# Peptides against a protein of PDB entry 6TME, part 9

Target 1, 324 residues: chain A of PDB entry 6TME
Amino acid sequence: NRLKRAYIALQAWKKAFYSDPFNTAANWVGPDVCSYKGVFCAPALDDPSVLVVAGIDLNHADIAGYLPPELGLLTDVALFHVNSNRFCGVIPKSLSKLTLMYEFDVSNNRFVGPFPTVALSWPSLKFLDIRYNDFEGKLPPEIFDKDLDAIFLNNNRFESTIPETIGKSTASVVTFAHNKFSGCIPKTIGQMKNLNEIVFIGNNLSGCLPNEIGSLNNVTVFDASSNGFVGSLPSTLSGLANVEQMDFSYNKFTGFVTDNICKLPKLSNFTFSYNFFNGEAQSCVPGSSQEKQFDDTSNCLQNRPNQKSAKECLPVVSRPVDCS
Target 2, 324 residues: chain A of PDB entry 6TME as posed
Amino acid sequence: NRLKRAYIALQAWKKAFYSDPFNTAANWVGPDVCSYKGVFCAPALDDPSVLVVAGIDLNHADIFGYLPPELGLLTDVALFHVNSNRFCGVIPKSLSKLTLMYEFDVSNNRFVGPFPTVALSWPSLKFLDIRYNDFEGKLPPEIFDKDLDAIFLNNNRFESTIPETIGKSTASVVTFAHNKFSGCIPKTIGQMKNLNEIVFIGNNLSGCLPNEIGSLNNVTVFDASSNGFVGSLPSTLSGLANVEQMDFSYNKFTGFVTDNICKLPKLSNFTFSYNFFNGEAQSCVPGSSQEKQFDDTSNCLQNRPNQKSAKECLPVVSRPVDCS

## One batch from the design tools (peptide; made by RFdiffusion4, then SolubleMPNN)

Design b1_p8_7_s2 (from b1_p8_7, 4 letters changed)
Fold by OpenDDE base, seed 5:
Structure b1_p8_7_s2 (fold): chain B 324 residues (1-324), chain A 8 residues (1-8)
Amino acid sequence: as target 1 above (324 residues)
Amino acid sequence: YASYVTSL
């Protein structure tokens, strides 16, 4: 039966624990898997008279171990939450059998290897959190073909370019922060119709910002800080009618920061420090508004405090990158 | 099944 398979899986997992400092699996004894700490049973979707393991929640258990292939026997699991542990190794391919997977959170662990492509096999996946691991290599373009609500990729070792398929994403939140992504932000980004928050912090992204960013009408958080972006800020950023938090700091931007950006109606914080901007509108000056916070530190601005020296500015400002 | 969004 389904619970017998779950028992086999959970016992195999318990055997794969190297350390269970809170004795989370201490009660993982006997066939009554529904009594196991962190195991949640529910009526099966196909037969309400049958009880199945529908969820796992081992968040914050500090368990060291790995995910054994026997976890593929948990075929009724829709919720798999194991964040803030010390699980290592790779995500088992056998998890492809978990066709009901809806929320998958393995964040803040010690997982390694390439992107867990098994996540792409789950037809109903809505929430993917793999942040704070050691996943590496390329991000599969197919991740953005998934009907996901949230995609957390930050604090990994992902490299290569951001897939152009990003424009197909229906996610409201996408994090790329603290990886090794390179290249330009795809122009298709403007097609992300449900996007509320996108974070690019601390990558190797470069080139000009695509004008299509201005099409992100629902974005509330846009953080592109700590990259290698060049050129002027797109004039189309005036279209970000709902942006509240915007950060372009620690890049190589040049040109003039316009009123149309600094007067965005929902803008609460706009950080454009540590660039090579050579001018700003009065509305962009820190302290010019009581409702908005600005940071213009370490640019090439005239008559502003804490700016770069003329020696540092001149070589960059005199040769602005044309993004047209 | 009911959703249960996790946080760190």
Scores: peptide ipSAE 0.064, ipTM 0.829, DockQ to the pose 0.099
Fold by OpenDDE base, seed 1:
Structure b1_p8_7_s2 (fold): chain B 324 residues (1-324), chain A 8 residues (1-8)
Amino acid sequence: as target 1 above (324 residues)
Amino acid sequence: YASYVTSL
């Protein structure tokens, strides 16, 4: 019975393929769905004597098509990996029936429309990868109420503010990069207890960095480059005891880059180029350490190469933003 | 079930 439903779903999906350049679905014939390429069966969790479709892996198949609503019949699927295809349209709401969904990777496709809110319906979801698509609109705040390990949102068309619920996230990795997010980073960010990597690259984020970033003791990668951030770097960044990669480049930061930041014990790369910093500690100077790489290019630093002109600096440096 | 982590 369950495999019959899977057969209906998989045949509907095969019919929804416009192009299968590697003939991935060539063997998708007959009732033995467990023999289908990219289809993985396992004993059902509720009855180990019953074989069910537990996983889909069509990664890198370059398949053009869409996800038909019949995929909602794959009720035993816990792993759905279809990255690096040319699937288009929207994520079917019928996938809400896949209550065992654990890992959902639809990255590097041609999906459109709003955030796939069906992902919020999966109680056991741990891995969400929707990056490199054309998803648009607001990020639902509820995404961060989920007990996710990883959230990949980068390279989409998401807009509006980052939800304040971000502080509730248990994710170790969150990517916002290359979207249209605006506003400030929420102060609640400091509550992300499991965060290792967070990437804000290439958005329309603005305002001051919240001091609460310094509470991210486990963060190894913090990239806020290519935004509209202003003010000084928070002094609390000295609390980032495990940060290895830090990037604040291509913003509108001002003030002094302190010794306490550049001497962070695990810091291997710190890029603060293309800002309006008017001073740096000696420990921040590129070449000052053999173990650390720094980039101070295109700031308002005195006696450093490749800095902005006084004409570019003076209007900004003379009007420092107070973030206090 | 087996876990599969993918990267681009």
Scores: peptide ipSAE 0.061, ipTM 0.828, DockQ to the pose 0.093
Fold by OpenDDE base, seed 3:
Parts: C-alpha cells; structure tokens; sequence
Structure b1_p8_7_s2 (fold): chain B 324 residues (1-324), chain A 8 residues (1-8)
C-alpha cells in the first residue's frame, strides 16, 4: 500500500542520517509513519478513504545526511520542507515521481551540483526555495516557464547569464543574490507582471539597466546592488509607482539622479551610494525628506560629504557609457 | 493540504 512505500522511504532516509542532534527521527520506528515527527498525513486526493504521506517538515532540525533515492517512493508528497539542516549531496532524480509537489524548500543546506532539474518535472510546483546551498552552473531557462509564486536562488554558486525567459515568470518574489551571474539583465524583465520583489545583490552583472524595468508597476523591492552596472539610471524608473526599497549601490553608474526617481510616491529607501554619479536632484539629497531615506555616499557629487576623489571620478565620469 | 511558510 501507499503507507508501506512511505515506510520504506522514511526508513531509508533515517538510515541516511549521519547526525540527528535533536533526535527528530527517534520516533521513526514501526509502520505508523503518520506518527513520525515531521511527517504529515492526509486523505489521498484520488481516494479520500486512503491515508497518505502528504507533507514533510524537518525545518531547523540540524540533521546531517543525504537524500536517498528511496524518497521517490513518497509519491503523495505535496509539501517538502527541510530547510536549515546539513543535508549534502544532490537532489535525487527519483523525486520526479512526486508529481503532486507544490512547495519545495531545501534552503540552508549543503546541497551541491547543478540546478536540480527534477524541480522542473513537477507540474504543480508553486514554491521553490533552494537558497543557501552550493548549487552551481547555469540556471535552466525553463524555470521561468513554470507558474511559480516564488523563486529563491540566492546564496549559491550559479553562473552564466540570467535567462531571457525571466519575462515569462509569474513569480511575485525572485532572488538571484549572492551568486556568480554575469551579463546584462534581460530586457524581458519588464514583462514580469506579478513581480513584487527582485534581488540581484552581489553578482557579476554588468551593462546598462534595461529601460523595461520601469514597466514593473507592482515591484515594491528592487535591489541591484553590488554588481558591475554602468551608464545612467533609466528615466523610465519614474514608472515604479509602488517601489518602496530601491538599491543601486556598489556599481559603476554615472550621470544624474533625477527628481522623477527620488519623488516616486511609495519610495521609502533609495540607496545609490558607491557609484560615479556626478549630480543629484535636491529631492535625492539625504535628509531632504522625513518620509524617505537616501544614501548618496561615495559618488562624484559636488558639495556633498563622503564623495570619491577627483582622481577616482575623472577617468569614469569623463567617459560615460551610452546606454542608447 | 496545509501550506508551510519558509523563513530563514
């Protein structure tokens, strides 16, 4: 029966634990898998008279181990939350059998290897959290063809360019932060109709910001800090009617920071420090508003404190990158 | 099925 398969899977997983400091799996004994700590049963979707393992929650268990292929026997699991453990190795391809997977959280572990492409096989997946791992290589373009609500990729080893398919994403939250992504932000970004939060912090991204960012009407958080972006801020950023937090710090931006950006109606924090901006509007000056916080530190601004030297500024400011 | 919220 389905619970017998679950028992085989869970016993194989218990055997794959190297350390269980909170004795989370201490009660993982016998055939009654629904009594196991962190295992949740529900009536099967296809037969309400049958009880199945529908969820796993081992969050914050500090378990060291790996995910054995026998986890593919958990075919009724829709919720898999195992964050804040010390699981290592790769995500098993056998998890492709978990066709009901809805929420998958393996964040804050020691997983390695390429992007877990098994996640792309789950037709009903809505939530994907793989952040704070050692996943590497290219991000599959197909991730953005999925109807995901959230995509957490931050704090990994992902490299290469951000796929052009990003514009197809229906996600409200997408994080790229603290990876090795390179190249430009795709112009298709402006097509992300449901986007509320996007974070690019601490990558190797470069080039000009696409004008299409200004089409992100629902974005509340836009962070592009700690990259290699160049040129002026797009004038189309005046279209960010709902942006609250905006960060462009630690880049190579040049030009003038305009009133149209600093007067955005929902803007509460705008950080543009550690760039090569050579001018700002009065509305962008730190302390000019009680409702808004600004940071203009370490730019090429005249008559402002904590700016770069002329020696640092002149080579960059005299050769502005044309983003047209 | 009950949904779980991820927090770190």
Amino acid sequence: as target 1 above (324 residues)
Amino acid sequence: YASYVTSL
Scores: peptide ipSAE 0.066, ipTM 0.832, DockQ to the pose 0.147
Fold by OpenDDE base, seed 4:
Structure b1_p8_7_s2 (fold): chain B 324 residues (1-324), chain A 8 residues (1-8)
Amino acid sequence: as target 1 above (324 residues)
Amino acid sequence: YASYVTSL
């Protein structure tokens, strides 16, 4: 019964292929779906005597097509990996029937429409990768209420603010990069207990950095580059005991870059170029350490190379934003 | 079930 439903689903999907350059689905013939290339079977969790389709791996197959609603018949699938294809359209709502979904990777495709809210219906989801698509609109706050390990949202068309629910996330990795997110980083960010890597690159984020960033003791990568952030760097950044890579470049930051930041014990790379910083500690100067790399280019620093002109600096530096 | 790491 289950494999018969899987056969119907997989045959419907094969019919939804416009192009299969590597003939990946060439062997998708007959009832033995467990022999299909990229289809993986396992004993069912509820009955080990029953074989079910537990996983799909079509990564890097360059397949053009869409996801038909019949994929909702794959009710035993826990792993769905179809990255680096040319699938288009929307994620079918029928996938809500895949209640065992654990890893969902549709990255590097041509998917469109709003955030695939069907992903929120999966109670056991741990890995969500939807990056490098054309998903648009608001990010649903409920994404961060899920017990996810990784959330990849980068290189899409998401808009609006980052939900305050971000502080509830248990994810170790979250990417927002290369979207159209706006507003401030929520103060609740400091509550992300398992966060190792967070990337905000290339959005329309603005305002002051929240002081609560300094509570992210496990963060190793913090990239907020290419935004509209203002004010001084929070003094609480001295709390980032494990940060290795930190990037604040291409913003509108002002003030002084302190020893407490540049002397962070695990810091290997700190880029704060293309801002309006008017001073830096000696420990922040490029070449001051053999173990740390710094970039102070295109700020308002005195006696440093490659700085902004006084004409560019004066209007910004003379009107510092108070973040207190 | 076995897990797979995504790569681009």
Scores: peptide ipSAE 0.062, ipTM 0.830, DockQ to the pose 0.091

Design b1_p8_8_s1 (from b1_p8_8, 3 letters changed)
Fold by OpenDDE base, seed 5:
Structure b1_p8_8_s1 (fold): chain B 324 residues (1-324), chain A 8 residues (1-8)
Amino acid sequence: as target 1 above (324 residues)
Amino acid sequence: SILDYILS
């Protein structure tokens, strides 16, 4: 019965393919769905004597098509990996029936519409990858209430502010890069307990960096480049004891880049180019360390190469934003 | 796995 439902779902999906360049679904014939390419069966959790469709892996199949609602019949699927295809449309709400969903990867497709809120319905979801799509609108705050290990949102069309619920996230990796997020980074960011990597690249984020970033003791990668951040770097960044890669380039930061930041013990790369910094500690100077790489290009630094003109600097440097 | 998706 369960495999019969799977058969119905998979056949409906095959019919929803517009193009299958590698003939991935060529063997999707007959009732033996467990033999289908990209379909993986396992003993059911509730009855080990019953074989069920537990996973889908169609990664890199270059399939064009859409996800039909019949996919909701795949109620035993825990792993759904269909990245690097040309699937379009929306994620069907019928997938709410896939209550065992553990890893959901629809990255590098052509999905559109709002955030797939069906993902929020999966109680056991640990991995969510929706990057490189055309999802738009607001990020639901509830995403960070999920016990996710990784949240990949980059390269979409998400707008609005980053939810304050971000502090509730237990994810080790979160990517916001290349969206249209605006506003400030929430102060609650410092409450992220398991964060290792966070990427804000290429958004419309603004305001001062919250001091609470310095509470991210386990962060190894912090990239806030290509935004509209202003003010000085928080002194609390000295608390980033494990940061290895830090990028603040292409913002509107001002002030002095301190020793406390540049001497972070695990820091290997620190890029603060294309800002309006008017001073830096000697430890921040590119070439000052063999173990650390710095980039101070295109700031307002005196006696450094490749800096902005006085004409460009003066209006900004003379009016520093007070983040207090 | 998640490890396959970490930033490189």
Scores: peptide ipSAE 0.029, ipTM 0.679, DockQ to the pose 0.064
Fold by OpenDDE base, seed 3:
Structure b1_p8_8_s1 (fold): chain B 324 residues (1-324), chain A 8 residues (1-8)
Amino acid sequence: as target 1 above (324 residues)
Amino acid sequence: SILDYILS
């Protein structure tokens, strides 16, 4: 029966624990898996008279170990939350059998290897959190073809370009921060109609910002800091009617920061420090508004404090990148 | 909840 399979899976997992500091699995004894700490049972969707393991929550258990292939026997699991542990190795491909997977959170662990493509096999997946691991390689373009509400990829070892399929994403939150992504932000980004928060912090992204960013009318957080972006800020950024937090700091931007950007109606924090901007509108000056916070530090601005030297500015400002 | 994971 289903609970017997679950018992086999959970006992195999217990054997895969190297350390259980909080004795989380201490009660993982006997066939009554529904009494196991962190294991949650519910009536099966196909037969309400049958009890099945529907969820795992081992968040913050500090467990060291790995995920054994036998976890593929947990075929009724829809919620899998094991963040803030010390699990290592790879995500087993046997998890493809968990066709009801709805939320998958393996964040803040020690997982390695390529993107866990098994996540792409789950037709009902809505939430994917794999941040704070050691996943590496290319991001599969197919991730953005899925109807996900949130995609957390930050603090990994992902490299290569961001797939152009990003425009197909229906996610409200997407994080790329602290990886090794390179190349340009795809122009298709403007097609992310449900996007509220997107974070690119601390990658190797470069080129001009696409004008299509201005089409992200639902975005409240846009952070592109700590990259290699060049050129002027797109004038189309005036279209970000709901942006509250915007950060372009630590790039190689040039040109003039306009009123149309700094006067965005919902803007509360705009950081454009550590670039090569050679001018800003009065509305962009720190302290000019009580409602908005600005940081213009370490640019090439005249008559502003804490700016770069002429020696640092001249080589860059004199050769502006044309993004047209 | 997914709300626990939002950045803002």
Scores: peptide ipSAE 0.030, ipTM 0.687, DockQ to the pose 0.063
Fold by OpenDDE base, seed 2:
Structure b1_p8_8_s1 (fold): chain B 324 residues (1-324), chain A 8 residues (1-8)
Amino acid sequence: as target 1 above (324 residues)
Amino acid sequence: SILDYILS
C-alpha cells in the first residue's frame, strides 16, 4: 500500500517534468519504485517488514518542472534532496504529510513565493537548504525555534528584519547572504549556542553591531560585509576566541580598530576595508603579521595607502554614531 | 548524515 502511494506520487512528479536532460526519470516505469533512479527505499520505522520510499536524491539532475501536490503521498520520506535543478513554482503544502522529513534540500532551483512554511510543520527537520531560489517576503520567526543543524537562506529575495528568535537557533551554520534583509542584527544573536559560521553578506542591514556578538565563542566565520552598518566595532569582539575569518568590509563603520580584535588568537583573515575607520592598531596593519591577513583599504586611516579622501571622510568621521 | 547511511 505504501509503495503504491509512492508510485502514484512519483508518476505524478514525472508528469510534472518539463525537461530531463540526463534522462533521470527514464527508468521511472512500473510499480517497482525502489528501482527508480534517485529513489531510495528502506524498511519502515514502524514495521521493518515493509519497504518504503525513505529518500529522494535528484541532485544535479538539471530537471525542469514543478513539485505536484501528489508528492504528499511520499509519507515515509525523510530525505529530500533535489538541488541544482530547474524546479519552479511553490513548495506544495501537501508535503506537510511527510512527518519524517529530516533533511530538505531544494537549493539552486527556481522556487518562488513566500518562505515555505510547510518546512515548519516537520517536527524532526535538522537540515534546511533553500538557498539560490526566489523565495520572498518575511522570514518566519518560527524557523529559529526548529532544532536545525544548518539553515541556508542565502541568494533569495527575503525582506524585512532578521527575527529576534535567532538567539534560539542551535544551528552551526546560518546564511542570510544576498537577500534584502534590513534593520539591525538582533541582540539575541549572542544566545546562539552552537554557531560556527554566520554570513550576512550583501543585505540592507543597518545600525550598530550588537555587543552580544562577542558571546559567540564557537564562531569561526563571521561575515557582515556589504551592508549599512554604522558605529564602532564592539569591544566585545575580543571574545571571539575561535574566529578565523572575519569580514566587515563595505559598510559605514567608524572609529578605531583595536588590538583586541586584531590579536584574536585564531584570526587568519580580517577584512575591514571600504569603511570610515579613522584609526587602527599596529597589529591591524596589513603585513604586520605573517600568520594573519588584513585589509584596511579605503578607510579614513592616516599614513596608509589607498584611503578615502579627506573630503569623503570628514562628513562621516565628524559625525560618529554613538552605539552606547 | 542519514543520507550517508541509506546510500551506503
Scores: peptide ipSAE 0.029, ipTM 0.715, DockQ to the pose 0.435
Fold by OpenDDE base, seed 4:
Order: structure tokens, then C-alpha cells, then sequence
Structure b1_p8_8_s1 (fold): chain B 324 residues (1-324), chain A 8 residues (1-8)
């Protein structure tokens, strides 16, 4: 009996709660698991006459605890949302049995350990949110082989390089922000045909921006701020026909910020502050447009306010990195 | 929905 298995799983989970400040699991009593708060039942896909647990939603419950291995008994769960709790430990390998997993949101918790590779075992996964945890180590390249719509990795402890397989991703949103990723952005990034939003904020990324970024014609948000990028901005950025928000601030970029970037048709906000740019087109000057906002603060620009000193600029500007 | 998680 599927509901019996679900009962075993849910009772084991209740026992794994250290704190339930809102008494979310107070009604988790008895065999009628479909009446449990945060538990949602639906007809089974293989037999519409059978009722199964299809979803869990414990978002914002502030529950402290861990995920016990018995959760692997919830084999019919397609939606697992436990956002904004205080769950700790690792994601159980037993969750590999949840072959219908479609959306997995464990964001804003206290999870630790390596990337939860169990997520790679779910053939139908479309939404993966593991942000605001303490996951660490390398990102498995296989994550981008999956047909995901969204991948949220930000605010973790991931390190190493971004996999070259990123170009295979079908995700519209990918976040890498506030990790410890290093190396270059892979050239394969230009192959992300469905990409709308990508965020690299606050990593240890370096090198030149790949020219292939300009192929991301569907991108509306591109944020590469707070890294160690060098060289000039690629001229191919003129291809970002739909970009609205673009941020390259807090890097080590040099060269000239051109009209073809600042005149992008959908550009609303372009921040390139805290770099070593030594020139900008008139169209890039803050206040030059009513429809666009620019920030050129703390560069090596002449006749602009709030720029770096010559002493700080000269050593960097005189040694431009050739990205060709 | 994915729309609930888009960046603003």
C-alpha cells in the first residue's frame, strides 16, 4: 500500500524534527496522510483509482531537523518544497527512489556535504533549488546534461571550475553567485539557447570573458560582478539584444566601454564600476539617457568623478590583457 | 512556478 509507505516515511520525518515552532506537524497523526498539513495527494499516474502522496510543501515552516532515509518511501512525490527551514545534514541517497521528482526546493536550510548527486538520478527534474545552504566541493558536470528549467546554486560553498557542459543546459535561469568558483567562464556558455538570467556574482572567476557570451540573445540579466575578470569587454556583447540588467562591477576589466554595448536596445541598467576602464563612449556616461542607468564609478576614466588615482590605474592600464 | 523564483 503506497499510503502505508507514505505514513511510515512521514512519521519517521516527524521524529526527525528537533523543533516545529508553528506546530506544522501537529496534525501528522494517524493513517490519513493526505490530511497532513503540507502533504498533498493526487491520483497515481499508473492507476487513477489509487491516491498517492504527490507533493510536500513545508515552505517557511522554520522546522529544525534532518531528512531521514525513510523519505525514500515517498516514491510518488513529484514536488518537494522545504524552503526556508532549518533542516541539516545531507540529502538522503534513498531519495533516488522518487523517480517522479519534478521540482526540488531545499533552499535556505542548513544542508551540508557535497553536491546532492541524488538529484542527478531524477529523470524528470525541471526545477532544482539548493541555494542558501552549505553544500561544498565540485559541481558535477552532469547537472547541465539534465533538462532543467532552473538551477539555483547561489550562496553555498561550491568550488573548482564551472563545467564545460554548461553549454548543454536548457535552463532559463542559472545562479552561481556567492560561491568559490574559479577559472574562466567556459566558451560553451554561448550554446545555452534558453538562457534568460545568469548570475556569477561574488566568486573567484578570472580570465577573459568569452566572446561567445554575445550569442546569448535571449539573456535579460547578466551579472558577472565581484570576480577577477580581466581584459576588455568582448565586442560581441552587441549581440545581447534583450539584455536589460548587466553588471560587470568589481572586476579588473580594462579598455574602452563602447557605444555598441551602451546602446543595446533593451538595456536598462549597466554597471561597470570598480574596474580599470580607461575610456567610455558618450552613450555610457551616467545621465546621458533617461531610459538607461549607468554607473562608471571607480574606473580610470578621464574627466569623470569618483575615479581611481593615477597611481592605482597606471600599473594596470599600462599592461592590458590581450584576450584575442 | 518558476516565475516565483526569477531574479528581480
Amino acid sequence: as target 1 above (324 residues)
Amino acid sequence: SILDYILS
Scores: peptide ipSAE 0.032, ipTM 0.691, DockQ to the pose 0.060

